# Ledger of designs, part 89: peptides against a protein of PDB entry 5VZU

Target 1, 271 residues: chain A of PDB entry 5VZU
Amino acid sequence: GRTLEDIFHEHMQELILMKFIYTSQYDNCLTYRRIYLPPSRPDDLIKPGLFKGTYGSHGLEIVMLSFHGRRARGTKITGDPNIPAGQQTVEIDLRHRIQLPDLENQRNFNELSRIVLEVRERVRQEQQEGGHEAGEGRGRQGPRESQPSPAQPRAEAPSKGPDGTPGEDGGEPGDAVAAAEQPAQCGQGQPFVLPVGVSSRNEDYPRTCRMCFYGTGLIAGHGFTSPERTPGVFILFDEDRFGFVWLELKSFSLYSRVQATFRNADAPSPQ

## One batch from the design tools (peptide; made by RFdiffusion4, then SolubleMPNN)

Design b2_p16_6_s4 (from b2_p16_6, 6 letters changed)
Fold by OpenDDE base, seed 3:
Structure b2_p16_6_s4 (fold): chain B 271 residues (1-271), chain A 16 residues (1-16)
Amino acid sequence: as target 1 above (271 residues)
Amino acid sequence: SREEKLEELTKLFNPP
């Protein structure tokens, strides 16, 4: 029977061969595109920029993190045999925070799966409702043949007099139940651990996280075959580190800021 | 299948 070692060697040979094919096919036509760092905005969750990530056997990859209002995006700067450069490897919905349970319940993969799938269902419902409103609004612009209704003369409506007694309509100030903004505990992040059965290539991940968000990751077969979005969790650890839990793959990717400073990497000002 | 693809992708992300 094939040993686990035989399977590992076969997989590594295939991965090396695919990496070689990808590099050698492009040797005949190298297209260089300048990459600009995204501008930092005050409302950005963290400073945008380049992050180094690990995708298991794919090794070290470079991702650009950028913010787009209520969304964050991880764009591949390096391609791999599955996902080419320039693809959005992760898309994060900053409207949909994931609340992690206590540390004991964080070890339960089924609990994390439940929480993420409930948020995914809410996101799908919101997309369907917004699609219906946009659909119904476009249907009613049938061409109103505006028949030119003849200009009937404006009858001068008489100036009714001023004596509107101020009705003291004591509008009870409806108790706007100020939804108690749970004070954004800008405090020490919560304890963090990966669920049992989520693989991490590196056990040296932060054991405390600031916040988590719902997101989707891009997955594909070799050659970018059958690309699809899979649900996941974006974990913000600190200003320079984030993670992504690939829920269906039971995998964790850690991303760390590239500390290199780039001169002249800013986008040209729009003329 | 989807399951086969997820298994292959899982192997690629997390080799044994």
Scores: peptide ipSAE 0.024, ipTM 0.673, DockQ to the pose 0.605
Fold by OpenDDE base, seed 1:
Structure b2_p16_6_s4 (fold): chain B 271 residues (1-271), chain A 16 residues (1-16)
Amino acid sequence: as target 1 above (271 residues)
Amino acid sequence: SREEKLEELTKLFNPP
């Protein structure tokens, strides 16, 4: 039978051959587009920019992280045999924060799966409700008949009246012990570990995270066949590192900021 | 199926 190693080598050879075929077919027909770095905003979760992603078989990929109000997106700068450059590899919903369990329960893939699927269902409900409000408003521009009817000055009427009775009843203030909301210690990251059965290219990922959000990742077959969004978790480690857990694929991708400074890479001011 | 595609894509993203 084929060993796992034989399957890996055959698959890597196929991916290399596909990359070569795709690059060679377009050698004389390449359209170059200038890439601009997105402007930074004060409310951005981290500074937007270029990140290097580590994927299993695909190797090193470059993704542009950008912020769009309550959404973030990762746009592929490098394509692969499945997903062309310019596609949104990840879409992050900054409205839907994921709270990871304690470190012991983080090892349980089913617990992470439950949390993510509950958030996915909330996102679907919000999309259905928002779709109904947009539909009803367009209907009846009935004709503005212009009728001019006039000014009459409606009058004065008057003044009454006084009385003031004082009733006392002194009901005792029940001590509602306000459970002091412990101020969320915003400063210390939470311990982080991948669930059992989630594959990473390396085990050298940050073991502490700042926050997590619901997101979706783009997956496709070779040649961008049957593209779909799969649920996942965006994990912010620090200012220069984030991860994405592909829930259905049981995969983790680590992204690290490209530290290179590019001259003349700033977007022109929107006219 | 969706499951067969996810299995194939899992092999693409996470070679053993």
Scores: peptide ipSAE 0.023, ipTM 0.672, DockQ to the pose 0.581
Fold by OpenDDE base, seed 4:
Structure b2_p16_6_s4 (fold): chain B 271 residues (1-271), chain A 16 residues (1-16)
Amino acid sequence: as target 1 above (271 residues)
Amino acid sequence: SREEKLEELTKLFNPP
């Protein structure tokens, strides 16, 4: 039978061949687009910018991380055979924090899967509810030509009715135990390990994470066929490193900030 | 199937 090594070798040959075809088919006619770095905002989870990712067989990729209110986006700067440049490889919902269990339970893929899928269901419910509010808001602007029904003058009458006594029922203010939002301990990193059966290109990933969020990754067949969003976990390690766990693919991608200062990379001020 | 596609895509992201 084919060994895993044979399958890997055949697959790597196919990817190399595809890359060769794409580069040769257009006689090296490359289209260059200027990329601007997104402006940093005070409320940004980390400084936006360019991150270097490593995906298994795809090798080295550049992703731009940007913040859009309560969402973050990873935009591919480099394309691969599956996902073209300019696509949103990851979309992060900063409203939906993932709470990782203790380090022992983090090894359980099924537990992580449960946590992520529960958050996925909440996100779907919120999208359905928000879709209904947007639909109902448009329906009410039908101009009811309220025909001016004539001002019939009905006059009557002043009935006085009586002195109902002030019942002092001192209803005790039920202590709404404000569930003290435990102040997000912004400073203490949690021990982090990948679940068993989640593959990484290397085992050299940060063993402490700052926080995690629900997200979706874009996956597609070769040539961007049948693109779909798959659930995952965005893991913030520090100011310069984040990861993404592709839940359905059982994979982990590590992203590290490009340690370069770019001159004139800022977006032009809107005129 | 979806499973076959995920297996193919898994091979793309995670070479064995």
Scores: peptide ipSAE 0.023, ipTM 0.665, DockQ to the pose 0.583
Fold by OpenDDE base, seed 5:
Structure b2_p16_6_s4 (fold): chain B 271 residues (1-271), chain A 16 residues (1-16)
Amino acid sequence: as target 1 above (271 residues)
Amino acid sequence: SREEKLEELTKLFNPP
């Protein structure tokens, strides 16, 4: 049977060939789009901008990190054979902080998987509840003027039902422990290690992180076939570095800020 | 299986 290495080698050859075809044969068909850097906001977790992603076989990719209220997005600037440029490679939910365990338990992939899947379920519940509130608001069809069907008569009947004393059962209002939104305190950096069996392109990732959030990554077959969102963890290391753990893929991507200053890369002010 | 994991990995990342 083909080994994992044989299948990997064949697929690497296919990806390299596809990349070579896309970069060399379509040179004359490349649509160049000017990229503008997103404006920075005071509430942005870090400065938005261009980041270099290191993915396994994909090599060097460029993503734009941007902030959209309680969400962050990584948009592909470089396409690959699976996911074209302009797609949202990662979406981060800044409402759902991931608490990493201690450094010993961080090596346990099943513990990280449990934590991420619990957060994924909460996100799904919140989406279902918010979907119901949006649905109920449209159902007030105005009162159809029911024509006055004629006044059939007054039948009287009288009866006296009895005096049942209201028992004052003073049910103590159970303290709904409002899950205190722990403010996103710029927590002291915590020790960070990848779980055993998570593939990284290199071991040269930061061994301390500031905070983590739940997120989803986009995956697709060649030619953007069967695109789906897979759960993961956004890891903020510092102002210039973040990672993404692709949970189902058992893979890690490291992103580092592009330090190049681009002249005239600021979005034109909306006139 | 290892093959299913490879098919999943082909959706985004070849292993390093």
Scores: peptide ipSAE 0.028, ipTM 0.668, DockQ to the pose 0.284

Design b2_p16_7_s1 (from b2_p16_7, 6 letters changed)
Fold by OpenDDE base, seed 5:
Structure b2_p16_7_s1 (fold): chain B 271 residues (1-271), chain A 16 residues (1-16)
Amino acid sequence: as target 1 above (271 residues)
Amino acid sequence: MREEILEELTKLFNPP
């Protein structure tokens, strides 16, 4: 069995590695920033704040969860070998709810993958459409240079022709059954299980979730090389716990609220 | 040197 000493030694090694990576990545330019807790808003999915998580191989992570209208963000407070502190480790789209299947089908990674990739494609389409509307609005302010060029003339009118009959084919409007947005059942959790082949550091994750959303996670190579955003699922378990399924990494991160009260951690009221 | 240390440390934390 791992001794407490082995766990401390591994943790000390992890801290030394993290320290080495940070100091080496930033040329020993350590900037200490005061962390303020994000202000809570009435429309926030849960209370914003600090969450501690287990993140694959990276040990104990601290993430700040914040809400930005229809988006949530997890910002790294602790960095790791791949992702430095201050990066947005997760971005959640609160417009795009993920409906998990039944508990049997939740075990199928390919089913979760299908659902997530379909939502990813919708998000991509909406971004392209919204990008076109923003583009077309700027084009019309061409300066009317008033060049007066002249009058030339008349050419003629030819006249043809006739009548063809209006066939009134009254095609019945097919009832587009508006897929009734099932009212967000506030409060009844659904059974939750990780898909087979999704790695979790701890098997002790909540077996019931409130709701899920599409999101993207930040991944990078060692030393923050080639950073990219990959598709995933934000899992809200309760007011104090959420998870993130990294689809491409086939991994799960569980985050639990930091219960520590920080004196003077509230953001200064905007004067 | 930096990359070599990072590689050796990465091997220590991600044993195969």
Scores: peptide ipSAE 0.006, ipTM 0.395, DockQ to the pose 0.120
Fold by OpenDDE base, seed 2:
Structure b2_p16_7_s1 (fold): chain B 271 residues (1-271), chain A 16 residues (1-16)
Amino acid sequence: as target 1 above (271 residues)
Amino acid sequence: MREEILEELTKLFNPP
């Protein structure tokens, strides 16, 4: 039978061969596209720009992070054997914050999976409801012929009577201590650990996160076959670092800001 | 590889 080592070796040889074929195909058919850095907005979660990541066996990935209202997008600048350059590797819904449990429960992959799948179902419901409101708004311009429905007379139902006894019982108002919603501590990072069984290429990831959001990641077979969106978690660590947990793949990608300054990379101002 | 991709990107965004 094939050993796990044989399967790993065959897979690594296939990835190297695919990388060589793609690199050689690119050398023969390089379509150069000018890349522009997205303009920074005051409401952006962090400064947009280039991030370097490590994605599983694919090695170094360069992603452009950009903000689009309540959505963030990671666009591949570097392609791989599965997903070509210019594809949206991650889409983040900034409306759907993920609340991580305590550090002990963060080690449980099934707990993270439950939380993410519950948010996925809410996102699906909101998309269905918003699709119905957009559909119903077009249908109701039928001319309401104002047929004057005749005023049927108000039957006087009778005045039932009186009796009054005033029993005093002075039940103390139990102070419902409104559990003050602890103001979401916008400043102090939460302790962070990857769930057991989530693979990271580097154990050196930030052990504190600022915020987490629901998102989807793009996966495909070699040559961009059967592309699909899988659920995941975007993790903001700081201004220069974010992660993505690929839930179905049980993998983690860490992205760090490219500190290089690029001249002439600014998008032309929209005239 | 890592340095080469960053160098190629640096060349791409800072053409001489």
Scores: peptide ipSAE 0.000, ipTM 0.344, DockQ to the pose 0.022
Fold by OpenDDE base, seed 3:
Structure b2_p16_7_s1 (fold): chain B 271 residues (1-271), chain A 16 residues (1-16)
Amino acid sequence: as target 1 above (271 residues)
Amino acid sequence: MREEILEELTKLFNPP
């Protein structure tokens, strides 16, 4: 019978062969595109740049992290047999923070799944509501045939007088319940553990996290077949490390900043 | 492979 080791070796041989085919078949049609590092902005969650990740069986990946207002994006710099270079491997919604439970409940995959799916549903509702407002606004520009009605001179209506009785309408200041700004715990990161049954290739992940956000990851079959966006969790550990939990795949990817300095990697200033 | 990818990326950003 096939051993687990035989299945692993066959799968590794297939991945190596697919990687070789992918690299060798396009050898004659390489389009080189210059990559620029994204500019850092004061409002960026962390410094943008290159991160190295381990993505499941594909080994080492290079991802560019960039910030776009309330969204962050991970763009593949290295392709793999499933997802080519230049694709957005992760898209993070910085409006939708994920609150992790206590360390005991973090071990429960079903609890994490519940939290993520509730946020996914809110994101879908917001997209539907915003789509309806944009749809109704465009319908009312029927062509008003402006018939040129002739300018009748409207007469001077007289200036009625000034009687300015100040109504003391004592508008009670509605108690703006100051949504208690949960004190930005700029402090020690929350204890972090992967849920039971989430696969990590690296057991040496940070055991504390600063914050988490809802996001989606791109998955596909070999040759970029049936590409889809799956729900996940972006986990910020520190300035140089983030993770992504692929909820449906029950997988975790750890990304670490590339510490190499690149000369002339800055985007040309917009002229 | 790991060092080669970083070296190739370094070459891409630092054209001679």
Scores: peptide ipSAE 0.000, ipTM 0.343, DockQ to the pose 0.022
Fold by OpenDDE base, seed 1:
Structure b2_p16_7_s1 (fold): chain B 271 residues (1-271), chain A 16 residues (1-16)
Amino acid sequence: as target 1 above (271 residues)
Amino acid sequence: MREEILEELTKLFNPP
């Protein structure tokens, strides 16, 4: 029977052939679109911007990371044979932190899978509950009888008046014990290792991560056929590096900040 | 031949 390795090899060959066909056929038909870098906000998990990824047989991938409240998005700047440029390759839910186990249990793919699938189920439940509250409120438009609006009139102006009494009341400053919001402890970096059986193109990934979040990745067949969102883990390593574990694909993508400065890449201020 | 072409293409499209 075909091994999993044979199937992966055939799939890589097909992706390379498709990439070759696309690059060779479109040599004279390059569409250039201006991209704008998202402005940085104080509440952003890291500085938004361009990141260089290595994604399987697709080779070099450029992704723009942006923040949208409690969500982050990776948008493809470079397309591939499966997913065109401008698609959201990853969506990160910054409400749903993934707590990685100890380094020994991180090697167990089934443990990571369990943790991610439990978070996926919570996200699904929250979406169902929030959908029900929005539905029930619309029902009871009882028939508002169209009583005729009578025309009644304009009237008057009146004027008064004055007084300014200065009451002194010296309310004691109650000691609002400022509950010291412990500054969200910039989580001490934890040891990080990929689970056994997760494919990485580069073994030189950071062995310490700051935090992890639940997310979804976009997958599709060639020509963007049957696009779907699969569960995964966003891993923040540092200010300039993040990863994504594609749970169902058993693959890891590493993304590193593009250090190039672009002139005139700032979004026009909303006038 | 096909495998060699695919290996060369793999190297070309996935520079180190």
Scores: peptide ipSAE 0.007, ipTM 0.392, DockQ to the pose 0.043

Design b2_p16_7_s2 (from b2_p16_7, 9 letters changed)
Fold by OpenDDE base, seed 2:
Structure b2_p16_7_s2 (fold): chain B 271 residues (1-271), chain A 16 residues (1-16)
Amino acid sequence: as target 1 above (271 residues)
Amino acid sequence: DRQKKLEELTKLFNPP
């Protein structure tokens, strides 16, 4: 039988070969494009910019994090054998917060899977409803010829009578103190652990998170074959670190801010 | 097969 070592060596040889083929395909046609840092906005969840990610066996990736209203995007600056540079590796829906359970239940992958899939169905429903409102708004400008429907006569339904008695029972209105959902204090981090069976490159990830959101990641075969979006969780740890849980792949990617300052990297002001 | 593709991709993300 193949040993785990044989499988590891075969896999690493395939990745090295695919990386070599991928780089060599571009050696004859290197297109250089200037990258601009996105401008920071006051409403941005964190400062946008360059992040370095660890992506399993692919090693080091550079992504640009940017904010677009209620969406965030991770754009690949570095390509890999599966996904070329300039693709949106992650898309985050900042409308759909993921509430992580307690630390004990966070270890249960099936619980995280349930929560993410429930949010995925809500996102699909909202997309269908918003598609219907955009469709119905175009159809109703048919000229309603106001045909004057004739006033059918108001039949006087009769005045039946009077009597029943006044029973007093003064049941005190129990003040249903609507437990004001304390606005989840945006400032206190929640204890964080990866579910059992989610692989990370190392165990050195932040053990406290600020916020989590529903998102999708891009996956493809070698040479960008059959690209598709897979559900996941964006995890904000702090101003300089975020993670992405790839739910279907049972993997975690950690991204850390690139601390290097770039001269003349600011986007030209929109004139 | 989507399942086979996910297994192939999972190997790329999580080498044994």
Scores: peptide ipSAE 0.027, ipTM 0.698, DockQ to the pose 0.532
Fold by OpenDDE base, seed 1:
Structure b2_p16_7_s2 (fold): chain B 271 residues (1-271), chain A 16 residues (1-16)
Amino acid sequence: as target 1 above (271 residues)
Amino acid sequence: DRQKKLEELTKLFNPP
């Protein structure tokens, strides 16, 4: 039978060959587009910018992280044989925070899968409800005939008065046990581990995370065939590192900030 | 088949 090494070697040769063919096919027909860094906003979850992502066999990719209100986007700067440059590799819904369980339960892939799929269902419900409100607002503007009807000044009147009574009913104060909202310890990251059976390119990922959000990743066949969004988890580790768990692929991608300073990379001010 | 595609893509992202 083929060894795992033989399968890996054949697969890597295919990916390299596809990357070479794709690059060589367009060698005489290159369109250059300037890339600008997104402006930073105070309300951004972290500073936007370039991140280097690790994808198993694809190696090192460059992604632009940007913020768009309550959404974050990872846009591919480098393409691969499946997904071309300029595509949104990840879309993060900052409305839907994911609370990771304790470390013991984080090892359970089925628990993470349950949590993510519950959030995915809420996102689908919100999309269906918001679709109904947008449909009814095309009320017929019937022609408002401009009838000029005049100003009559109707005046009066003042009336009374009374009176009554002070009923005492002394209903007992039920002890509302104020469930003490334990102040969310806003500052300390939670322990983090990948679920069993989620593959990472390396075991060198942060073992503490700040927060997690629901997101979707883009997946496609070779040549961008049949592109679709798959559910996942965006994991914020720190100001310079985030991860994405591809739930259906059982994969983890680590993204680290590109520390290079670019001159003249700021977006032109919107006129 | 979506499942077959996911398995193929899983191999692309996670070489064995």
Scores: peptide ipSAE 0.029, ipTM 0.712, DockQ to the pose 0.557
Fold by OpenDDE base, seed 4:
Structure b2_p16_7_s2 (fold): chain B 271 residues (1-271), chain A 16 residues (1-16)
Amino acid sequence: as target 1 above (271 residues)
Amino acid sequence: DRQKKLEELTKLFNPP
């Protein structure tokens, strides 16, 4: 029987061959599109821009990170055999922070899976509730044919109810010390480790993270067949590094900022 | 099981 190693070797050869065929086909008909970097906004979690992702066999891919209110998006700049360029490889919900457990419990994949799936269900509930509010608001503009019901002149009299004395009950204003939500301290990074059984291309990933968020990743078969969104965790390490844990795939992708200055890459100012 | 997991992983990238 073929060993796992034989299957991996054959499949790596196939991917290398596919990559070679694609790159060789490009020599004859390349369509170039100018890419503009997204403008930075003050409320952006980190500076938007180009990141190099390390995917296992596909090697180095370029993703553009951009912020869209309470969502972040990773757009593929480089395509692969599964997912073409221009697709949203990751979508991050910045409303749904993931709280990682202690470092010992972070090694437990089932604990991470539980936490992520609980957040996934909350996101689904919020989408259903927001869909109902948008639906009910349209239903009430049925044309009320205002049949002019005749104004019956019911004249009933102003009963002078009596002078109830002002009881001076000087209830002390209980200082509801509004627990000032301590501005979430730009938190000292928490210790980070991948769960056991999550594959990483490199064991050299940051061992401290700033924040984690719920997100979804795009997966597809070769030729972009049967594209689907899979749940995951966006891990912000620092200003220049983030990761994505693909929960169902049990894999981790590390993204590092492209340390290059691009001349004239800024989006044209909206005139 | 392993083949299905391999097919799922091939939807993004082969594991190293």
Scores: peptide ipSAE 0.033, ipTM 0.688, DockQ to the pose 0.257
Fold by OpenDDE base, seed 5:
Structure b2_p16_7_s2 (fold): chain B 271 residues (1-271), chain A 16 residues (1-16)
Amino acid sequence: as target 1 above (271 residues)
Amino acid sequence: DRQKKLEELTKLFNPP
């Protein structure tokens, strides 16, 4: 039978060949686009910018992290055979914090899977409810065609029936304890470990994390075929490092800030 | 098949 090593080597050869084909096809038609660093905002979870990521067999990739209100986005600066440059490799929902269990239970992939899938279902419900509110607002402007249809008549009838006493059953309004959105306290770092069966390119990842959020990653076949979003976990380690757990792929990508200072990389001030 | 696609993609992200 093929060993796991044989499968790895064949797959790596295919991936390298595809990377070579993709890079060589553009040898004569490279469009260089200037990349500007996104402006930092006071409410940004960390400073936006360029991060170098590891995607298992994809090797080293560059992602731009940016913040968009209650969302963060990782945009591919480097393409791969599956996902071209400029695609949003990760999209993070900063409304949906994930609380990791204790370090022992963090090793359980099924526990992480449960937590992520429960958050995914909440996000789906919120999207459906928000879609209904946007839909109902458009329906009421039916033109009242004022058809003048006619006068017909009087009919009378009469009767009285009586007095039934209003029982004031003062049902106490149950305090819907609005789950206080605990402000995103920069909580003390918690111990962090990958679940058993989640692959990392290396075991050299931070063993303490600050915060976790629900997110989705972009996956596709070769040539960007059948692109879809898969659920995952954004792990903020520190100001310069974050990770993404690809839940369905059982993989972890580590991202580290590019420490290179780029001259004139700031976005031009909107004139 | 989504499962087959995930297996193919899992190989891309998670070399054994």
Scores: peptide ipSAE 0.027, ipTM 0.699, DockQ to the pose 0.589

